# Peptides against a protein of PDB entry 3WG5: the designs that were tried, part 38

Target 1, 218 residues: chain A of PDB entry 3WG5
Amino acid sequence: LAKNIVYVAQIKGQITSYTYDQFDRYITIAEQDNAEAIIIELDTPGGRADAMMNIVQRIQQSKIPVIIYVYPPGASAASAGTYIALGSHLIAMAPGTSIGACRPILGYSQNGSIIEAPPKITNYFIAYIKSLAQESGRNATIAEEFITKDLSLTPEEALKYGVIEVVARDINELLKKSNGMKTKIPVNGRYVTLNFTNVEVRYLAPSFKDKLISYITD
Target 2, 218 residues: chain A of PDB entry 3WG5 as posed
Amino acid sequence: LAKNIVYVAQIKGQITSYTYDQFDRYITIAEQDNAEAIIIELDTPGGRADAMMNIVQRIQQSKIPVIIYVYPPGASAASAGTYIALGSHLIAMAPGTSIGACRPILGYSQNGSIIEAPPAITNYFIAYIKSLAQESGRNATIAEEFITKDLSLTPEEALKYGVIEVVARDINELLKKSNGMKTKIPVNGRYVTLNFTNVEVRYLAPSFKDKLISYITD

## One batch from the design tools (peptide; made by RFdiffusion4, then SolubleMPNN)

Design b1_p11_1_s2 (from b1_p11_1, 6 letters changed)
Fold by OpenDDE base, seed 5:
Structure b1_p11_1_s2 (fold): chain B 218 residues (1-218), chain C 218 residues (1-218), chain A 11 residues (1-11)
Amino acid sequence: as target 1 above (218 residues)
Amino acid sequence: as target 1 above (218 residues)
Amino acid sequence: TSLEPITFETK
């Protein structure tokens, strides 16, 4: 019986267009191998809003389910990471992770203070994050509060409020809990039921380029 | 006789992952219609290094020649725009435009002062911009000086130093001057001779999304 | 890393 493949890849650090390249490469590999899904282990403090929007679009154009997994314990899907998660087919979090804090900023000052975004930009991202929540059938009020209150949630809170679908300690528990779930957004125009009953888990490593960029941005 | 099509599209403002989406959309349209080339009228002060690297990669993966045209007079291909130009199949500039000033920065402070990049980042972009120049048979010493001296050049200087291929006042002069030139990088693994003897010029407009993003980032 | 970023950082 042809084993259904699930890919697992890690994306860590700031969301940049290098992060887009990582998402694109990882999803493309999984698409080419007709994988059942790809799980992206995400740990990000946030990053670029533009790169984030491209990543969301790339996920939405995926030929296979893309599962965002906030992992390991202590990791976050902060800021841009939350938007990416909300744009994905399924969100999971490990215990001891966080999601939220989505208020857009213009950047940091020399003293490390935040330069606040003007209302026009904040309002745009409110509309955008609400659209992601609505399209995925997730809590649009909490999505708005991720910006307006800079709210951060635990996995248990995020699950309770309908922001995420799974709390899982590891990949095996994630596969077990998400087996039989429908994707929160369509894959190739259809909502897919995940089948993780007889899967081969394949890990994708960062390319040398990915490692170099991570070293430069860290 | 099937008219050879040349597309012309505009990209203006900061290089972001929205700019990547514009490049990708424009090139994809021109590829789908089997265009002879696409000309991108570029006016940018710079932008994101990560988005820039994705745009360069997208240009290098193009099935058709991508011509970067720094236009109109008064426009620039500054910072990220210079890298994009150096990654393209042909560079043209209008009189009264500029190219260069490629020194990477971490950002701006609250007072508008530049936060300098650490040497590790600066050295990475020196290596990167030199590789783009070398791969395209353009002046790698000047490419380095775009960073190390934050050098900006006029079209006449850039042409003289072998950074660009054409100085042209408008699209018609660009087509006339670039007709019969070989691409500076390969298209589908081959250096292509541009044929602009009997072409239909088609203009691509920004999408509503492109206009909205430009409005948000301006 | 950005080249003349108006860093639109999402926090």
Scores: peptide ipSAE 0.029, ipTM 0.255, DockQ to the pose 0.216; fails the geometry check
Fold by OpenDDE base, seed 1:
Structure b1_p11_1_s2 (fold): chain B 218 residues (1-218), chain C 218 residues (1-218), chain A 11 residues (1-11)
Amino acid sequence: as target 1 above (218 residues)
Amino acid sequence: as target 1 above (218 residues)
Amino acid sequence: TSLEPITFETK
């Protein structure tokens, strides 16, 4: 039985191996306490595909629901952040946030120009992002267009097109709106109905290590 | 190529063999004109399971998107109406409508008491309604609870729980909100993106026969 | 297969 505890943690900045460590730590803490869910307030411009895939896998292996919340207003789940969101148990966005822009790149040239990914890589991520969308019952065509058109969506558009589940201004509205929803992917092999009735909200802060790494990667 | 035509028709009252004829006629007209979609304004307390299953099958075989719109305010897609909705390409509800209450019954006794369906029949319809929900990417657990709990939902709840796709006050709001959505089930083997940009709305009226039958069954 | 560091940075 999950306790009426919801964890909230923030992940901000580039998706890296250290971002994986943050996700893993946060989810592990919430798992240990048998929380009803963890909400990750995500704000990312993107990052590394390897780290992203590991994060998605860690979320999929979670013993508790992992809610990605694109927060605060002005935040984005850009690129790698969109994949992470699409791999999660529930996606929420605050008004004034964005999601999408998932076209893979090899990196930046010395002049700041984007090095385009070869078609083989692009096609791999098209298949991958479509899989995430399909497995979560989200719009796989829009997921593909996040790559093929480098599409970015507002919360309202993302909700409308079936990319996300909730638009919420804050954690309290998120809890209220997501209460009684089912997770879009299984938790331990089954879809879970979220129970945010009489919940205790526990905030997790970045570790000292997490803060240091965020500082170095900014 | 679909024309920028959307048909709107009303189906009201008990689901019967004549309701099937109405669905068939309306869908056939819209198919013949290669309409972008047909919207069926549905208001039903339920009806016959045989007719319901035939209607669902007719919708699934449609060459165009069939949108079930529980309309006007005060209307319901009760019982058989819920199955029909769950079998359709898109579900909308007006504010102040309801959906659910799907527990199968054998009929009414002479004293007006419900004759309960045997477990075998109830289990059949549980499997059936779950299939409709699953095939359409809708909440199969709520679909089951429409039977097992005789659950009825508001539009807001139905949207929240992933039973329906749109809440809209009128046809214009429905068209605006559903524009760019994908059908929840295939049309001719593929999911269709609804294009309600610059559409002509054509209303279909019940035939004289349809009106006569509705009058007799009321 | 080393996934080359596919960076997803938005402009």
Scores: peptide ipSAE 0.032, ipTM 0.247, DockQ to the pose 0.157; fails the geometry check
Fold by OpenDDE base, seed 4:
Structure b1_p11_1_s2 (fold): chain B 218 residues (1-218), chain C 218 residues (1-218), chain A 11 residues (1-11)
Amino acid sequence: as target 1 above (218 residues)
Amino acid sequence: as target 1 above (218 residues)
Amino acid sequence: TSLEPITFETK
């Protein structure tokens, strides 16, 4: 039985296996409480592809809807963030955010220059990102262009192109606009209609561990 | 029996639990081959404190010497990277690199501003970083100042202050300069004298997984 | 494959 609770948590910075732990923890808390959904306020310039794929898998395995919200203004769902968003049950963006720039690279050279990925890897991620878009009923052509053109979109463009579902200034507007929407991917094998009528919004703070982690590395 | 092999691997970007996996994998490979040492070419602006602490622990648990080499020129061992370096058996830096800037923060606000850590957390990391310095026979006062002053040092300054052990332009110079040095922390309970006479240098490439991860998130 | 140098300023 859904409790009419929506969890909100922030995930910021690089997508890594620690980011996976954050996603897993946050989603697990929301699952345990049988929340209506969890909203992840995402701000990422990208990260690790395996962590990203694991996060996507974790989202897809969620017992509740996972909404990626590119937030606040100035935030991005760049690179890995775009894949994660495309792997989610619903994507929202705040005005002044961005999505895209998904061109895969092998890494950075010693001088800080990009080491280009070989075509085989690029093509792998083209196929992967397109699959995420297709599975979620989102724009697979634009998903490809996030790689092939290193395309970055505004929320309005992303909405227009059918990459995202909601442009919202804040959580309240997001809940209002997404109320009654169906998830873009299944939850436990079923597409769920979101019910944000009379929901309690619960903010999940970073764990003490999460806080400790963020504290040392800046 | 040491094989007169030195492994070299690169770890770049944020310190995360994936970075932990990289450290663990690289060190494990070198351990399995009974290498004389592994050199980690580190370039990090920082990362997660728990991942950092786990990495430090993994280094400290290494069956072989783990040398942190801040490389190439332009690289940094910033924040978490400094802690990792201080937790290692030997620190080297290339000219034009930096170490320090360890002031812990809670995270970034929505507008990209730093959320300051409360004094309790700051003091925790002061104690922690000082412990790493003390345990490795490195400059604990400077280690504290990496936090309290957000101090960043050049290789020459870091060497001068007894934070690092080697300034080297490349792996060959590093091996030459560090040959005969004792590890700054024990390996299996013993301080090891490094033997880089007639060593084979083996570069460890990122795993296919590591490559895949880096490819999607850029 | 690494994505852009995410300067993780640890906030």
Scores: peptide ipSAE 0.031, ipTM 0.269, DockQ to the pose 0.176; fails the geometry check
Fold by OpenDDE base, seed 3:
Structure b1_p11_1_s2 (fold): chain B 218 residues (1-218), chain C 218 residues (1-218), chain A 11 residues (1-11)
Amino acid sequence: as target 1 above (218 residues)
Amino acid sequence: as target 1 above (218 residues)
Amino acid sequence: TSLEPITFETK
């Protein structure tokens, strides 16, 4: 019997326009092969708001479910990563990861201090993050507190509060636990029930360009 | 007689954290050699607000005058580049260059359309750009209109309206015209009179890292 | 020449 394909790709580091290109490329490959889903292993401290919003839109325009998986242990979906997760069809976290810390800033001063965003920017992103949470049926109060309290959550807390859907140690446990779950947002206008009963996992590698960018940003 | 040194360096492309590193490195070299000034040949379409604000702070903390020179002909100091220029000790432009177009955006949508910044962000940057203009004794009304009207100016217009101090075809004309001018902001708490009567011009090259970043962003 | 906007970063 033809196995459903699940793609797995890694996105690591700062969220930039190049990160958008990675998301677009990975999702496009998975769409072309009519994959059951793509899992993006995400580890990010945050990044650019524009790139983040573009990535969220790209995920929401996906022809297939996009699962954000905060992985490996020690990884984070901080700031922009939290928005991306909240914009996705399913969020999973590995034990020992974190989510949140979404307070927007204008940047860092020369002394390493944070340049605060004006209340109006902060309020814009509060409205935006709450919309992502509401649209996905996730905890909009906690989403707001990711900004207003600079809140960071463990996977267990995030699951408990209804921010995420799955805590999983690895891809196999993720597939097992997410099997039969409905996507938290629609795929092509419909909520999809994930079917991971008979799947083949295919890993996507970063392109040479992706590797070069990572080498420069590190 | 010991010649005063004037450094010249080029900064081209999008304003990023790497652009900050370039500014910091170049200014530090010129500071270490007690240069009369550093001239930064700037050609940028804009970039990140955080990097821009950091660059402005780095310029304002410089122990020596930092001259922003929009060069060569065809170059622009657009968006973030205008803020950087307004934060500098002197602005020069070559004929056939432009300055302005400072309206902040959140990013680009997937269809290439601009995601508008909320009024509160726009108002923040209006206040910020006006402060830079006021502190430097430059035209704060035009600085505001760079945002509110998305205004772009020619060098001749920018000079006429008191946005910039010099129109120059090359480094030699720039040095000649800026000789005896006072810095528009203080250097170490004092307004400095530029002395380009007996100077040696030293060109700084981009580092290997700078070249690599340029190669990836192009 | 697409004017690159001033972009905000999230942490």
Scores: peptide ipSAE 0.031, ipTM 0.252, DockQ to the pose 0.347; fails the geometry check

Design b1_p11_1_s3 (from b1_p11_1, 5 letters changed)
Fold by OpenDDE base, seed 5:
Structure b1_p11_1_s3 (fold): chain B 218 residues (1-218), chain C 218 residues (1-218), chain A 11 residues (1-11)
Amino acid sequence: as target 1 above (218 residues)
Amino acid sequence: as target 1 above (218 residues)
Amino acid sequence: TSFEPISFKTV
C-alpha cells in the first residue's frame, strides 16, 4: 500500500521574505510528492507583516494541508507567528510553548523602546487577524485580544479558547491526535480529513541557503 | 535648467522581504524620474540574509546611484544593514550612528540567547562581506572583522578605516560633501561622479503598504 | 511627502 507521506520541516527565527521562501520551498516539496500533509515546526518571535501575509497566502494556496506546530517546548508562535498559525489548516502546540502577542509596532527606537503603530495600522491588523480566525473557525475575540491586549496564551489556554486544535508533546502524538481531524480551512476548496494511520514521516532539512539566511537574520 | 532630482527615502527596522520591496519601490521611482541619485536613510538592527542579499543585488542593478545614509543620530546599519551599505554606491553616516556587528546567527533561543551559526555559514558570509568591500573599494579587513570580532564602528572610525565615504549631520551636508564624489561601485557599468550642485530634493514617503508592513514586523 | 520613522520590533 503506497504510504501516505507526512513532511516535517522547521521554521525558526524572525518572519521575513526568507521565511516565506522556506515555507514556499517546504510546501512545494510536499505538494510535489503528494504528501498527506506538511507539519511546520514553528518557533518565531514574529517578524514582517508583509512576509507574514505572503506566508499566510502561500499556506492558503497550498495543495496539501499545512499544519503549524509550535515546537519544541519553550518555542513560541509570537506576533507574526500567530497570524501564520491562524492562517493554517491546523494548529498544534507543544506543552511549554506560547502563542499571541500580535500587537503591531512600527519598530524599535534607538534605545530599544517600541515605537507604537498608528491606530489605522493597528485597526487593519485587528480586522486581518479576526478574518483569519473567522475563516478558520477559531476564536476571533481572542485573535483580536492578541492585538488589543497583546495577549499571549499557553497551549492549554489556546486549546480551551478554540484558538488551536491540538496540544502534542512530539510529532508522533501530533499525528495520533490530529488523525481524523478536518482542516480548519479548505485545501483546494475542500475541507480535508487528515489521515495519519499509515504514514511515512519525512523530515525536510533547511537548504544550505535556508541555513545561511536564517544566519544573517539571526 | 532642468533641476537634477535627488530622492530621499527612509528604511527603518529589520531587513526583510518588505524592506526589499521598499528598496525596490524607492529605487524604481527614482529611476523612472531619472534622478541624479536616491539617498536611503537607513536605521536597522539587521535582518534576513536573503532579503539583505536581494537588496544588495537590487542596489547593484540600480540605474541610478543609491546612497545609504545611516540616519538619524543614534541610528545603526547593524548586521544586514552593514552588508547593504557595503553593497551601495556611497555610504554616509550621521554623527552618533553605528555600523557593523555582522556576525551571522541562526536565531534566538527560547531564553533570548543567540544560536550561533555553524562555521560553514559564518565563512560564507565572511567571503560575501569581503567581496562587497573589495568590489566597492572599501576596507575588506574591517568587513571581515564585522563578523569575526562582531566589530561595530562609529562614523569617524568607519571613515578613517575606509569603510564609508561621508560623515554628514543632515541631507544638505551629505549632498555638499558627496558632490563630485565617484560612486564606489558602477552604475550601469560605469563609475558615476555625483552632481549635487543644482538639485531638487524630493522625499519619498513609505506607501500605506510600507507603513502597514513595517507595522506587523515591528 | 514626509518620512515617518518606521522601526522594526520582533513581535
Scores: peptide ipSAE 0.024, ipTM 0.282, DockQ to the pose 0.152; fails the geometry check
Fold by OpenDDE base, seed 4:
Structure b1_p11_1_s3 (fold): chain B 218 residues (1-218), chain C 218 residues (1-218), chain A 11 residues (1-11)
Amino acid sequence: as target 1 above (218 residues)
Amino acid sequence: as target 1 above (218 residues)
Amino acid sequence: TSFEPISFKTV
């Protein structure tokens, strides 16, 4: 029985194995409480591809809808963040955020220049990002262009191109606009219609471990 | 027998358990090759305190000198990065970088505001950061002020205040300036005099796992 | 098999 609860948690910064742990923890808490959904306020410049793929997999294995919300204004779902978003049940963006810039690189050289990925790797991620878009019924052409053109989109453009589902200024507007939407990917094999009528919004703070961690790093 | 090899690797972004894995891998490679040192080009806004503490511990357990180099220009050793730097055998900074801003926080609120740490946690990290400074013979008063004043320093200020050991524009200048310096903490219980005469510089790229990861996220 | 050190950019 779905409690009329929506969890909201923040994930900020680089996508890493720790980011996976954050996603896993947050989703697990929301699953345990049989929440209507979890909203992840995402602000990432990108991160690790393995971590990203694991996060996508964790989202896809979620027992509840996972909504990626690119938030606050000034935030991005860049690179890995775009893949994560495309792997989610619903994407929202706040005005003044961005999505895209997914061109895969091998890293940075000593001088800070980008080490380009070989075509084989680039093509792998083109195929992967397109698969995420296709599986979610989102714009696979634009998903490819996130790599091939290093395309970055505004929320309005991303909405227009069918990359995202919602432009919302805040959680309340997000809940209002996404109420009654179907998840773009299945939850436990079924597309779920979101029910945000009379929901309690519960904010998940980082764990004490996460707090101790953020406490030193910000 | 020390090979006249210095490894250089980059660690960028948030300090996480993955960042620990990066440090561990890089240091392990350099240890295995009995390198003269490893230089970690660090650019971090901060990260997890547990990961940071583990990284500091891993550095302190290194069989070879670990040099933290805040690089390139525009980079920072912010928050956790400052602790990691203070836990290292030598700190260098490039011009146009920063160190400090270590005020511990519990995280960000829903509106993006900082959740302050309780005094107990703040005081814990004051004690911890001061211990790192003291153990490395660096300025413990400034280390405290990195928290209490959220102080950020330029390389020149950090050098002046005895927080760091080298200001260098590049790896070559770093090697030149740090040649003959003693490590600020022991290596295997002994303070080591760095020997950068006729060294081969070997750049460590991220693992294939790491490349696959960066490829999607940048 | 010498693990060639690969450089990561986090994006």
Scores: peptide ipSAE 0.031, ipTM 0.271, DockQ to the pose 0.120; fails the geometry check
Fold by OpenDDE base, seed 2:
Structure b1_p11_1_s3 (fold): chain B 218 residues (1-218), chain C 218 residues (1-218), chain A 11 residues (1-11)
Amino acid sequence: as target 1 above (218 residues)
Amino acid sequence: as target 1 above (218 residues)
Amino acid sequence: TSFEPISFKTV
């Protein structure tokens, strides 16, 4: 019996238009090969709101389940990473990772101080993050608090509060725990039950361009 | 006789994936209406290299001439903006604007210091910016110096050195001066002679999303 | 390109 394929790819660093290109490339490869899913090992401090929104849209348009996995231990899905996670078909976190801290900022001043977003922008992102939570059947109250309180959660807290679906130490534990779970958002208009029985794990490496731009962004 | 249309749109702020969306939207509108050209009033301190490269590619794929106009006075086509300009069909600058300062950086450290790009990245962008200059028949030596010396030029210097094609105070002077000029890169595989005789100027406003993301990037 | 760190409005 032909093994179903699960792709695993890493996205690390700031969320950017290049990060979008990585997501698009990785998801496209997995779509082309009719993979059971793609797992994105995400480690981000955040990034651009526009890139984030495009990434969320690209995930939502995926022909296959996209699992955001906050990995390795010490990684975060901070800020933009939380939105991306909430926009995905399944969220997993490794022990020792974090999610949240979503307060929008305009940037950093010359002195390194945060330039606060005006209420209009903050309210927009509150509405947006709540919509992602609601659409995915995740905790919209906590999603709001990721902004209003700049809340950060552990994997155990995030699971407990219904923000994420899985806590897993590695890909094997993730596959085992998520086998038989339904996607939190639809794939091609349908909620998919994940089938990680008899799967082959394929790792996607960053392209030369990806390495170059990661090198430019990092 | 039906007036030929010239579109004018503003792109301001950091070069991002959202800036790509603005370019794509504006050029698409102008293409759909078979405009004689689109003039992009550009004011940017720079931004993401990936977004920049995508924007350059989008400009090069345009079915109509794209004129980058560094405007208003006090504006710049700094860093990524210079690459975008060099990738365009025609570059204009208003008096009191600047172009250049293209040295790639990896980012800013926590203390606000610039993290320098390694030689491999710097050399990549030197090759890239030189290719843009060569393809457009512009000064490749100066293009290199935009990186190696972090050179910034006035409109008069940029014109003198063959980096840009037009110095103009406003859209009317730009149209007058650029009438009958050939595009510096091809449109659909052909160099186009601009015809700004009997044209109507149409201004494109940013979308609500554009305003929101500009508000998020600024 | 002074990649101004796109002040990633770290959303």
Scores: peptide ipSAE 0.026, ipTM 0.285, DockQ to the pose 0.216; fails the geometry check
Fold by OpenDDE base, seed 3:
Structure b1_p11_1_s3 (fold): chain B 218 residues (1-218), chain C 218 residues (1-218), chain A 11 residues (1-11)
Amino acid sequence: as target 1 above (218 residues)
Amino acid sequence: as target 1 above (218 residues)
Amino acid sequence: TSFEPISFKTV
């Protein structure tokens, strides 16, 4: 019997290989318990594209729906965070959050200036982000503009333009609004209708290793 | 009076933003003491291209010669490590080390397979690695083949082909062999002749933060 | 120690 459980976990900071391990661990726990879904509260300025692509793949291989929730107010799903969101089964944002700013860079110079990605890299990621948007039935034109115009959107704009599915102030409002929605990508080859009637919310904590990594990256 | 001091520091593991901080800290200490040079004992499988490019820039902005020494035996300057070496004032390798394998990847898939970089990215890094080789008067053809053929070289091969300047078993042999060599790139706009006559060797230790990062990445 | 080729991408 599928437990009417929804897991909630927090992912904060730069997207790295350790962030992949967090996603994998959290999703695996929720899969093992046959949860109705997992909600990942995401707050990231971006990070590594390799880790991002691995995270997207891990989400797409999930046996359960993975909801990316840009939370709390003031948080962002910037750069890599936008790709992760677009690769997920559902995107939600809290009021006062942002999404976008996906222009790839090679890094930062010593003076803090951005080292621009060559057009070839930029075009690769344009194609990639558009594919994520198209596969999820989200706005591929805006997804492209997240790169080409370095566009950032409010939750209300993102909802209006069909980038995201839900604006919610908290987990309770998210569950209420997303109840009955279909996943924007398949779960095990099938689009799932989310059922958040009579669910128990279970919070997952970061492991000691996760805490140690956060302490070092901060 | 320039202190006849040569600093030696170790950089080990993946090339990350923390590795940049290590390079910056070590070079800054050596600059402040007006050292004759700093030797970085490098052992890396590669890492992030952004961090790599920042490290190369930091080396090229150094007020003193930065020598990359692939050490100890069994160590490698793989991928990002090769770029860092090619961006430095002098490259040395210990017997039983390797250099090369510079083919860029996007990351690893969940099954451990390599996600190939698109030709556009590969071509960018071919141009970049060739520029580093050309600017340093090193073998640009071999630098290209580090990518196109995923070539790895022994110290003896790398010396023979003009990729590196010194093969040395230890710091003492390195200092002896590199004494009187000109830097392969300028220091403050000038090519410097290394003077390792009557030098004091000072070892720099990793900071507590550096040790913590190593503990987490291992 | 798996040869990790340079990951190009900061996004």
Scores: peptide ipSAE 0.041, ipTM 0.291, DockQ to the pose 0.271; fails the geometry check

